# Peptides against a protein of PDB entry 7RZF: the designs that were tried, part 307

Target 1, 358 residues: chain A of PDB entry 7RZF
Amino acid sequence: PFQEEHLKQLYKIVPIKDIRNLYVTFPIPDLQKYYKSNPGHYLGHLIGHEGPGSLLSELKSKGWVNTLVGGQKEGARGFMFFIINVDLTEEGLLHVEDIILHMFQYIQKLRAEGPQEWVFQECKDLNAVAFRFKDKERPRGYTSKIAGILHYYPLEEVLTAEYLLEEFRPDLIEMVLDKLRPENVRVAIVSKSFEGKTDRTEEWYGTQYKQEAIPDEVIKKWQNADLNGKFKLPTKNEFIPTNFEILPLEKEATPYPALIKDTAMSKLWFKQDDKFFLPKACLNFEFFSPFAYVDPLHCNMAYLYLELLKDSLNEYAYAAELAGLSYDLQNTIYGMYLSVKGYNDKQPILLKKIIEKM
Target 2, 358 residues: chain A of PDB entry 7RZF as posed
Amino acid sequence: PFQEEHLKQLYKIVPIKDIRNLYVTFPIPDLQKYYKSNPGHYLGHLIGHEGPGSLLSELKSKGWVNTLVGGQKEGARGFMFFIINVDLTEEGLLHVEDIILHMFQYIQKLRAEGPQEWVFQELKDLNAVAFRFKDKERPRGYTSKIAGILHYYPLEEVLTAEYLLEEFRPDLIEMVLDKLRPENVRVAIVSKSFEGKTDRTEEWYGTQYKQEAIPDEVIKKWQNADLNGKFKLPTKNEFIPTNFEILPLEKEATPYPALIKDTAMSKLWFKQDDKFFLPKANLNFEFFSPFAYVDPLHSNMAYLYLELLKDSLNEYAYAAELAGLSYDLQNTIYGMYLSVKGYNDKQPILLKKIIEKM

## One batch from the design tools (peptide; made by RFdiffusion4, then SolubleMPNN)

Design b2_p28_1_s2 (from b2_p28_1, 16 letters changed)
Fold by OpenDDE base, seed 1:
Structure b2_p28_1_s2 (fold): chain B 358 residues (1-358), chain A 28 residues (1-28)
Amino acid sequence: as target 1 above (358 residues)
Amino acid sequence: LDGLFVAEVLEESYNFPKKSGFEFPVLE
């Protein structure tokens, strides 16, 4: 349905809110029939990745982008969109052409590496976790969702089809990657800085915008996107849970935390979950130092230490979050607080990484 | 198509997630 005249277009859009956004979209074939392989999810996972060597990591390092989302969206009958959407900084708004160049460099890296079965397996495992622990939606929302899904999936697969990847289809991944080209792009920039520089008004909301063709020279720059050596595939996510065993409630389980270890150097309280019955844990550590709050210098040193520690752990933060793990580090008047929360299976791995950086 | 695209872009920009990721929030 998109004519060639709708491709290679730039839209400058004036928002009501003070937002800065870059919306990059590519028309792609309808992939609904390929839900078992979901090549758009595979690509969204990689393009939207936040780890070292990711697109977002590079764009953040330049101070151009705060957040990034990548993925497929439903279109009209017979086509979908692949979208890369970013929250722009004020500086990033000045570097939109370069941001899009980096997008195409990352896409070119994905082409050069080819489809990775291990990445598909991680997507499969993450989706299996999400499915297994999907909170019961409100009955009305759930019923409406199931009714919608029944239009696309067999009845037997309706509950699982959105989450369970079954088939690694490198051919379909390559097919979608082949659509992520500069000649197939539509770009929108949302910023108040375009106020008074627009020539059109859309009929739905009265939004002011300008449409212009992207210059052929810019398209050619993006077409000639080289391999940027800063872009790398993510490493394997070591935090993905595989064991979901729920330990039976102990007969001596107390309704409150029990002191299970008392030493000169440590006290340990434990409470077994008697309410949620999830394979999740909360580890909380209070570290005490007589030096933490003794004077302003020590306070500032303790603050700086935690900021450096957080920075050094940033490489794990996204992978942990994807795997349903989180950590928090805070200064206290007595020292520091550490919490690790989420699925219990890989918490020891994350805790070890934290301790190794301390 | 242009007006619809502009409206869609704005809606998504207003609802842009605070967290990065690979899935667009399903607008309920």
Scores: peptide ipSAE 0.244, ipTM 0.764, DockQ to the pose 0.562
Fold by OpenDDE base, seed 3:
Structure b2_p28_1_s2 (fold): chain B 358 residues (1-358), chain A 28 residues (1-28)
Amino acid sequence: as target 1 above (358 residues)
Amino acid sequence: LDGLFVAEVLEESYNFPKKSGFEFPVLE
């Protein structure tokens, strides 16, 4: 059972692999009965967001964090955990206290803004899309998963309960936010830098660790987390598909890509889907430049250009990925390759954003 | 309980997604 003695604790853990991780956890009430509102998912969506003004964007801008995950996890009977987990840089490992301060500043921003029904609606819409197009899981895994879920959900809802948000419950969102406080924190840092500095060994894997109380001064610093003006709520996700119409197969549909446009500057091939009948498309673009690989300088400039382009698109990449869109950018010996894949409805929006950054 | 937490943290750290994102709780 999670006891008060385990709160405000810091665990320094020695991994076998060369990893640097910060694991911040909060005990929260069991939210299973609130699956229709899923307040932990709402908070995980915001805390784990990667867009401009997000927690991750700020921590990346400082060079402290590579990746961030936020969300609820099942606990023992009668409680859950809310977890913020980050991949640390070498520099970030030196700034763990400040990283956690930024987490509490972001949480304080969420308190100040209050629960947003539009954010809940986006979560609902995203989950509805994910459910509608969920690939048929392997029967064995699916049956085992359903059997576990049947303990928590009515039979009629078992298939949908993980995805269907029905009720906006701002009271429950606030209740969970009230548990995300420094006085309720448990912190683990995973790094090889703790080798030879540990005093305990866990019994299952022989993992070496040290447990320390977080100093009261550090807890107070986190309790006094001011509003950081760099943190903002995400903008509305423009990539969420709303049209799922399947166009009828054309009478002249070819089994192979047909050349539908031929100009001095461009060729366009098209193949209609004749197999899957999904509201998805794959857009593939190859750009040819005689200058891309003329010499080592041009090669390096073309590489640098794509890296900068990818970086400039990161603000859209996450929102697109959430909406079931993806893009890829690669250097080729002839120039550049771009692909845009996923739901067709909002692909023109993503493509436009890419082209505007190019 | 401390050892279990350490083991859990380590397992999650080993399985940490290479891409940023919201992990839906996989009900294991």
Scores: peptide ipSAE 0.251, ipTM 0.753, DockQ to the pose 0.607
Fold by OpenDDE base, seed 4:
Structure b2_p28_1_s2 (fold): chain B 358 residues (1-358), chain A 28 residues (1-28)
Amino acid sequence: as target 1 above (358 residues)
Amino acid sequence: LDGLFVAEVLEESYNFPKKSGFEFPVLE
């Protein structure tokens, strides 16, 4: 177990590369036996969420953080870590205390809302999708990985244990949340700005660092983290596929896109997948407007329109990505291009959302 | 323990995913 002397510590680390990173870690109990509920994955999903009302959304809005990762990591025997890791902007490097305050405000929001079974179900469904369509790893890497996993899981479950969520355990979620407290925090900041300000060198790579105790006043500030009204649980992800049916190849399937609709206002080409046989589709739309590039004003208006459209769709972007859907919107010299790609099941929902914002 | 933590943090920082998410890569 981490001794109390290692808690409430700040590490300032000098990287070789020009990176700015904030690494916030909490020691948690060994949860390996609870892999079927995986409370750390549940919390990582919420803390790492990018949607409206998320931690990352707020930190991005302030210009302090670019990316965020949250989750559990295996430790030594008998304990794990919960980690919140963020890529810092130059401005964010100056606001680390406030970033961590926001982390604790979000954690406090999670405590206030309590464990949500629907969120667990989404994690379960997402993991099931990821497992079902996981690319086969190279045999050598796969064998080594399986050998390592066999120490932790029954042989029959080794292949699924990383992905299969079966048990909603709100008690374990709450237990982990109770460990995500300022009194249990270790903070590391990685930045070249600490060059020449360090007093220690680690033995493995010769990395220069400084260790400092986090001031009690700062710990108290984080302990008194209020409910920030900007933080909200994500909305239900409507894009998670549930139907993976692969339609039979039509006897008259052409190796090239066939024109299946030809009207004065629209042409439609279709090609069935004859190679991959995946429950995926690519929808590509080219919109032609005679006004799109008539003059610089119209060009700028078309650009502005698309930027506003993209901004209005940001609320769906992350949820779609998690569900294995993507969209792209581009200005063209003739108008606009839209693509929707990924699992075909919920593509109509995403497409409808896009069209409703147009 | 401190040196190991620093090394771990640095390794994780260098391997920081370009995309946000909730899974840390299992260190092989």
Scores: peptide ipSAE 0.250, ipTM 0.762, DockQ to the pose 0.541
Fold by OpenDDE base, seed 2:
Structure b2_p28_1_s2 (fold): chain B 358 residues (1-358), chain A 28 residues (1-28)
Amino acid sequence: as target 1 above (358 residues)
Amino acid sequence: LDGLFVAEVLEESYNFPKKSGFEFPVLE
């Protein structure tokens, strides 16, 4: 158990590598016994979300943060940590107090909205997909992993316990959220800018650092975090696959793509999967325009169009990625290339979203 | 405890994923 003396501390750490990192940690109860509900995963999913109205989206819009990771980590026996870790820009390093304020504003938004069963269901569905398509681990690694997991889970659940969410526990989500408070925070900032400003050396690696108490005024500022109207819960992920049926191989299946449509305006080639037998597809579209590369002006217009299209699709990119879908858009010397890849079930939805923005 | 925390933070920072999101507890 962390004593009060270990809370509200700021660590300034000098890295060997040229990195800028903000590590925000909260001591939480041991959640291992709650693996069936996994409230830390629920919170990590929301805090680490990249969609519109997310913490990361706001911090990126300010130019302060590049990437964000949120989640639970094991500690010693009887406690865990909830961690929000961000990659800082040079500007973000100057705004650490405001970044942490935004973290607490987002946490306050989660408290105000309360636990959402639909979000839990999405986490459950995503984990079920991940479990279903988990690559067969190498036998030696699998055996050692199982042996480790047997210390935490019943034998019957060892294979599924990491992935199978069964119980929606809003009480446990609220309990963890109640631990994510400024009075419980430990902050570490990793930056070479602290070189020559440290007074301690870590014994294991010789890392130079400074420890200082976070000022009470700063703690109070974070405690009084208001609802920031820019923060919103994510929308439902429409791209999560539910149908995993593998169609039988057609009798006339060719080992190479067959031309199945030939018109003046379009050609379509199709090849059925005869190797992987996964509920996945690759859709590739090549658009030809005689104007795409006719002169530098048209080339620049085609480039600008594609950048605007990509920007307009950014709202779907993260949700698609979580669901195991991806898209790619590229300029070609003949026009444009579009690729849609991943689970076949929701590819038509993503393709429709792309077409609606074109 | 402080030294261990600093070491942990450094290890996490050096291994910081390029991809945003959430970490699952890796039972090591």
Scores: peptide ipSAE 0.249, ipTM 0.755, DockQ to the pose 0.566

Design b2_p28_1_s3 (from b2_p28_1, 16 letters changed)
Fold by OpenDDE base, seed 5:
Structure b2_p28_1_s3 (fold): chain B 358 residues (1-358), chain A 28 residues (1-28)
Amino acid sequence: as target 1 above (358 residues)
Amino acid sequence: LDGRFVREVLEESYKFPKKSGFSFPRVE
């Protein structure tokens, strides 16, 4: 059983590799029986979100965090953990208390807004897409996985249970949020900066660490986390595909890209997919400029332009990625290359967003 | 419990840099 004596503890851990990590964990009830509503997935989606007004966006803007992962993890019998794990910058290592304060401010924002059915529906739709296009698992891995999950799910649901969201349960979301409190926290910081400052050794790997109680004043500071006006719920993901229709192969379909448009300003090649038969497309654009590589100044301007463009598109990158869309922007010796890949249904939306920022 | 926690933290930490998001790699 997870005992109260292990709560409000800070662990300082010395890694072998030069890594900086903050691991924040909360013991939560076993949510396995609630797989159809999956409140931990709902919270993980929001806490781990990368869009504007997200926890990660704010922590990145401060230069404290590079990456963030949020979600539920299996524990021992009768409980799970909710974990927020971040990659720390050198500066972020100095601001761990403030990073955790921001975590609690975001959690407080989620409490204030309450459970959102549209967010649940978005998670459901994303999971449905992921399930529909899940790659064929290797037979051995698949059989072993099925055997393992048969202990947790009805036989009829075993194949789908990991992806099924069927029931919006705001009560369960609130129940989990109520466990994400400072009094229920366990914190670990991983950094080489703790070398020579530890007093314990882990038995299996000889990992050096220090354990200390988090001061009551720090706990109180986190308990009094106010609403940070920078935190906002994400907007609806406009990139989630809904149409998965595969167009019939045209009789005149060529095995190679055919030139279908030729003008003074543009050439267009097209090839229909004759192999995969997926509702996906690859759009590739090459922009030519006689000035792109004429001198070092123009090269630098083209580079800066592309970096600014990428930065301006960052707000869409995560939502697009979640929806199975990606884009790539590169400088070339002739100008610029743009690629848009993924499900074809919402590619025009992403392409429009890119063009509007150009 | 402390040693196990330290090991778990290290194992997760060595997966960085990893993609941000809401999914912990399921331990298969």
Scores: peptide ipSAE 0.359, ipTM 0.795, DockQ to the pose 0.571
Fold by OpenDDE base, seed 2:
Parts: C-alpha cells; sequence; structure tokens
Structure b2_p28_1_s3 (fold): chain B 358 residues (1-358), chain A 28 residues (1-28)
C-alpha cells in the first residue's frame, strides 16, 4: 500500500547516462476490473496528447520539454500508478516546479470540461484499428502474452480485452482525475546535475539519489493551479479510418505502375496492391518547378518554404500518426516531393489539409 | 519502496527518447 509518507516526495536521481527526465507519479486504484471502460487510457490519451492546446505543446513552446508520455502503469497488488513522464531540456530542468504546475493546470482543465464521450469513442476506434491490424505475433510470444493476460481477463475476452473499449464511464474518469492531485504526487527528477548533491544510494544499482519532502508552499501552489487559457481539449481526429474495404484486384492489374493519366500538366501512375491486401495506400507526388533550383537564392527559398510548410502541418502530424497516417515533404532538384502513406480511407482528408497549407 | 521507485524511474528514463504518447508499453 502506498502510505502517505511516500506522497509529496521529491527524488533527485543521478543517472549513468546523460539524461534529463521528470517522472511525476500518482497512486491510483487498481483499474484492471474496469478494462471495458479503461479510464486511465482515456486520461493518458488526453494528458499525453501532442496537438494544439495540449500539455506537451505548451511545454515545448517554452523550450522545457522534448517529449511527454502520460498513462497508467501497473503497480503492486491492489493499486496502479498514473504517470506523466517528460524528457527535460537543460532549461526545463530549471523549471520543474512550473512544469508540474502546468501539468496540474491541464488536469484542472480536464476536470472543468468533464469527461467527453466523443474522446472515449475516438479511443475506442483507435484501439479497434490497432486490434484489427495487429501484426501476427510469434506463436511463443503470443502464447506467453495470452497466459499473462489470462490472469486479468476472462478467457473469452483475452484476445480483445486490451483493445476493446465498450463502456463510457465518466464516473471512473472523474474518480481517476480526483487522484491526480498535488497531495498525492510523487516526483522524481533524473539528471547528472545532482552528482555530489545526493545522500542516499540505491541498493541494487548503486544509484545515488536524494529524497526530500516537497515544500508545503509548492504543494499549495500546485493545488491552486488555475485554468490556463492555453490548454484546450484536442479537436476530433478526422483521420481515424472507418472503411477497411479492400478493393478486389482488377483483372488487368499490372505488376508495375501503369500510366493512367497523361496530360501536359500531370502524369499519374497507378499500381494496385497484389501482395499485402491491406486497406493502405501510398500517394507520391512530385511537383516540378523551373524556379526551384535555378539559383542558390531560389534553392534556399524552396528550402525555407518547405520548412515553413512542415511547421504549419505539425498540428495534424500527431492526429495523423495516431490514425496510422504519415506524410513526408522533401525538396528535390526539380521542385518538391510529397508522400502520404497509411490507411487509404482518410488520406484524401490529410492530402487536402496539406494542399490547403501549401 | 524508495529504492524500488528509484530503479523504476531509472528504467523508464533509460527508455528515452521515448515516443510521446499515452501508453506505457506493457513489457512483454
Amino acid sequence: as target 1 above (358 residues)
Amino acid sequence: LDGRFVREVLEESYKFPKKSGFSFPRVE
């Protein structure tokens, strides 16, 4: 059992590797019995979101954090942890208190907005996609995994239990959110900057660390986390595929790309998939401009244009990635190359977004 | 408990750079 004495503690840990990490953890009830609703996954999806108005977006904008992971983790018997783990910049290491304040401001925003059924539905749909297209695990790994899962789930549900969301339980989401409070926090900071400033040694690895109580004033500061107007719930992920139909192979399917359109302004090559039979496509576009490589100035302008375009598309990158879509933009000696890959169903939406930013 | 926590933190930290997101992959 996590005793109160372990709460509101700060650990300063000296790593062997040159890493800077902030590990924020909250003890939560065992949620295994709630696998059909998985409130910890719902919260992890939002807290770990990378889109506009997300926690990570704000922390990146300040130059304090590179990456963020949020979610539930198994603990000992009868409890779990909710963890927010971030990769710190050198500057972020100086602003840990403020980073955690922003975490609590985001959590407060989630409380204020309340549980959203549409967010749950997106999690459900994403998990359904992941399940449907789960790579064939190696038989030994699969059997071992199933055996492990059988300890937690009914036999009939073992195959789906990790992915199948069935029940929207706002009460359970609120229950977990109520555990994500400053009074329940345990903080660890990992940095070589703590070398020579530690007073304890971990028994197994000889890791040097310091443990100290978080000052009551700091806890109170986090408890008084107001609504930060920069934090917003994500927009609906329009890239989640819903159609997984595989078109039948055409009778005249060529083993190589066939020229299906030839005009003064465009050539289109097409090859149907004859091997994988997945509801996926690869769209490749080569744009030709006589100005792209005419001189060093135009070359540099084309480079800058592409960097700005990539930056402008960053708002969609995470949502597309979650939905199993990706894009790539490259400069060529003739102009620009665009690639869109992944599930074919929503590729036109992503392509439209890219073109609208061009 | 403290030593275990320190180990857990280190083990998780050494997996960085982690892909950002919402799931701690279950250690298979």
Scores: peptide ipSAE 0.364, ipTM 0.792, DockQ to the pose 0.552
Fold by OpenDDE base, seed 1:
Formats: sequence, C-alpha cells, structure tokens
Structure b2_p28_1_s3 (fold): chain B 358 residues (1-358), chain A 28 residues (1-28)
Amino acid sequence: as target 1 above (358 residues)
Amino acid sequence: LDGRFVREVLEESYKFPKKSGFSFPRVE
C-alpha cells in the first residue's frame, strides 16, 4: 500500500544526461478491471492534449515546458499511478511550483466541466482507428504481449481489449480526478543543477538525489488552485477518419505516376496504390513562383511567410496527428512545397484549412 | 520505495524523443 509518508514528497534527482524533467505522480486505484471504460485514458487524453486551451499550450506559451505526457501507469498489485511528465526548459526549472499549480488548475477545470461523453467517443474512435491499422508486430513480440495480457483479459478479448472502449463511466472518471489532488502528489525534478546538493544515493544505479517534504504552504497553494480562464476543453477532432473504403485498382493503373491533368497553371500526377492497399493517401503540392528566389530579400520574405503559415496552422497540427494525418511545408528554390499524408478520408478538410491560411 | 521511484523517474526522463500526449510507451 502506498503509505501517506511517501505523499507530498519532492525528489531532486541528478541525471547523467543533460536533461530537465518534472515528474508528477498520483497513486490511483487499480483500474485494470475497468479496461472497457479506461478512465485513465480519458484523463490522459485531456491532460496530455496539445491543442488550444490545453495545459501544454499554456506552459509552452510561458516558455517553461517543451513536451508533456499524461496518463496511467501500472503500479504494484492493487494500485496504479497517474503521471504527468514534462520536459522543462531552463526557465521552467525555476517555475516548477507554478507549473504544478497550472496542472492543478487544469485538473480543476476538468472537475468543473465534468466528464464529457463526446470526449470518450473521440477516444473510442481514435483507438478503433489505431486497432484497425495496427502494424503487425513482430511475431515474438506479439506472442509475448498476448501471453502477458492473457493474465488481465478474457481470451476472446485479448486482441481487442487494449483498444476497445465500450462503456462511458463518468463515475470512474470523477473517481480518478478525485485522486489527482495535491495531498496525493509525489513530485520529482530531474536536473544537473542539483549536483552537489543531494544527500542520498540510489542503490542500483548510484543516482544521487535529495528527498524533502513539500511545504504545507505550497500544498495549500495547489489545493486552492482556481479556475484559470486560459484552460479550455479541446474542440472535437474533425480529422478522425470514418471512411476506410479502399477503392478498387483501376484496370489502367500505371506503375508510375501518370499525368492526369495538364494546364497552363497546373500539372497533376496520380498513382493509385497497388501495393499497400490502405485507406491512405499522399498529396504533394509544389508551388512555383518566379519571385521566390529572385533575390535575398524575396527569399527571406518567402521564408518568413512559411514560418507564419506554419505558426497559424499549429492549432490543427496535434488534432491532425492524433487522427493519423500529417502535413509538411517547406521552402524550395522554386517556391513552396506542401505535403499532406495519412488517412485519405479527412485529408480534404486539412488541405482546406491549410489553403484558407495561405 | 524511494530508490524504485528514482529509477522509474530516470527511466522515463531518458526516453527521447518524447512524444507529447497521453500514451506512455509500454516497455516491450
């Protein structure tokens, strides 16, 4: 059992590598029996979200955090952990208390909004996509994985149990949220800046660390985390594919891209997939401008334009990535290159958004 | 418990590149 003595503790850990990391963990009940609802996945999806109004978006805007991961991890028998792990900037290392305050403000926002069935449905749909198109694992890894999960799932569900969300359980979401409190927190900070400031050594790796109690005043500050108006639930992910139809191979399918449109302003090449048979497409656009590389000023302006365009599209990048879509924008000596890749169903939506920002 | 926690933190911290999001990579 996780003893109260281990709660409200701060660990300062000296890494071998030059890394700065904040690891925030909460003991939670064993949720394995609730795999069909997976409340920890629901919370991890929201806490780990990168879109506008997310925890990460706010922490990035302050220059404190580069990356954030949120989710449940298996513990010992009878309990799990919920973890929020962030990569700290040098500035973020100075603002750890404030970063954790923002974590609790976001958690408080989730409590105030309550469990959202549409978010659960989105998680379900994303998992269904991931399952349907899961790459065939290497046979040994797959067999070992199946053997491991047989201890937790019925044999008939073993192949699907990790991905199938079936039951919306708001009660379990609230139960987990109720464990994400300052009184249940354990914090670790990883930084070389703690070198020579530690008093303990980890037995297995010789890692130097210091353990100290988090001051009651700091715990109280986190307990009194207000609603920060900058935090919002994500919008619905419009990029999640729903159509997975594979079009039949055309009789005249060429092994190479064929020119299917030739006009004064555009050429279009097309190649049907004859190998992979996936509901995926790659759209590649090359834009030509005689002004793009005419002089250093125009080159710099074209570069700046593309950086601004990328910045303006950043709000869609994460949602697209979650849905198995990606885009790339590059300057070329002739102008600009755009690529859109992934599931074909929602590519037109992403492409439209890109064009609307151009 | 402290030593195990320190090891866990380091193991997670050394994973690079870290993908943001909600999935901890399962240790294969």
Scores: peptide ipSAE 0.368, ipTM 0.801, DockQ to the pose 0.549
Fold by OpenDDE base, seed 3:
Structure b2_p28_1_s3 (fold): chain B 358 residues (1-358), chain A 28 residues (1-28)
Amino acid sequence: as target 1 above (358 residues)
Amino acid sequence: LDGRFVREVLEESYKFPKKSGFSFPRVE
């Protein structure tokens, strides 16, 4: 069992690679029996969210964190861990206490708002999409996986249990949130800056580290984490596909792109999918401007324009990616290239948002 | 237990960049 002696501990770890990482972990009960509600997935979705008002958005705005991962991980028998793992900037390495304070402020925001059924429904819908379009794994890997899953799930549910959420359990979400407290934290910081400042060596890899108790004053500071008004729940993800209909192959379908529109200002080519039969499309746009590369000033303006456009679209990028949509924007010698890929159902919504920002 | 934790932290740290928003895959 995870013992109390390991709580409120800070580990300073020297990596071989030049990485800066903060690993915050909480022991939680074994949630395997609650696979139908998966409260750890709900919390991981919110804590790991990248949208406006998210934990990551705020930590990025301060220049402290590049990436964030939140979620549950299997532990030893009878318990799990909830983990928040961040990639630190050089500046973020100096602000670890404040980063963790922001984590507890976000967790406090989740407590204040309470469990949201609509967020659970989005997680359910996203998982259903992922299950429906899961690529066929290699037979050996799949067989080994199924054999492992049979230890945890009824035979009839083994194929679906990892993906299909069925039960909204706000009580279990609150129970897990109650374990995400400063008194229940273990912290690790990974940085080469701890070289020569360690007193222990890990036996298998010879990794040098130091273990320290987190001061009670710091624990108390985190316990008194106020609501930060910058933290907000995400908006509803409008990009989640709901229509998966595949249109029949047209009688005049060509094996190559056909010109279907030719005007003074635009040409449009179309090719129907005749191979994969997925509810996906690839939209590719090439924009031509005689000014794009006329001189160094125009070239720099075209570059700056595209960078600003990308920045203005960041609010949608994560939600689109979660929903299986992606976009790409590139400068060309003739102007600009735009690509929109993924499930076809919500591509018009993403395309409209891109055009509105252009 | 401390050594195991140190190894776990390093192994997870070396998997970056991770896509955000994903719960750690259940160990299959």
Scores: peptide ipSAE 0.366, ipTM 0.789, DockQ to the pose 0.534

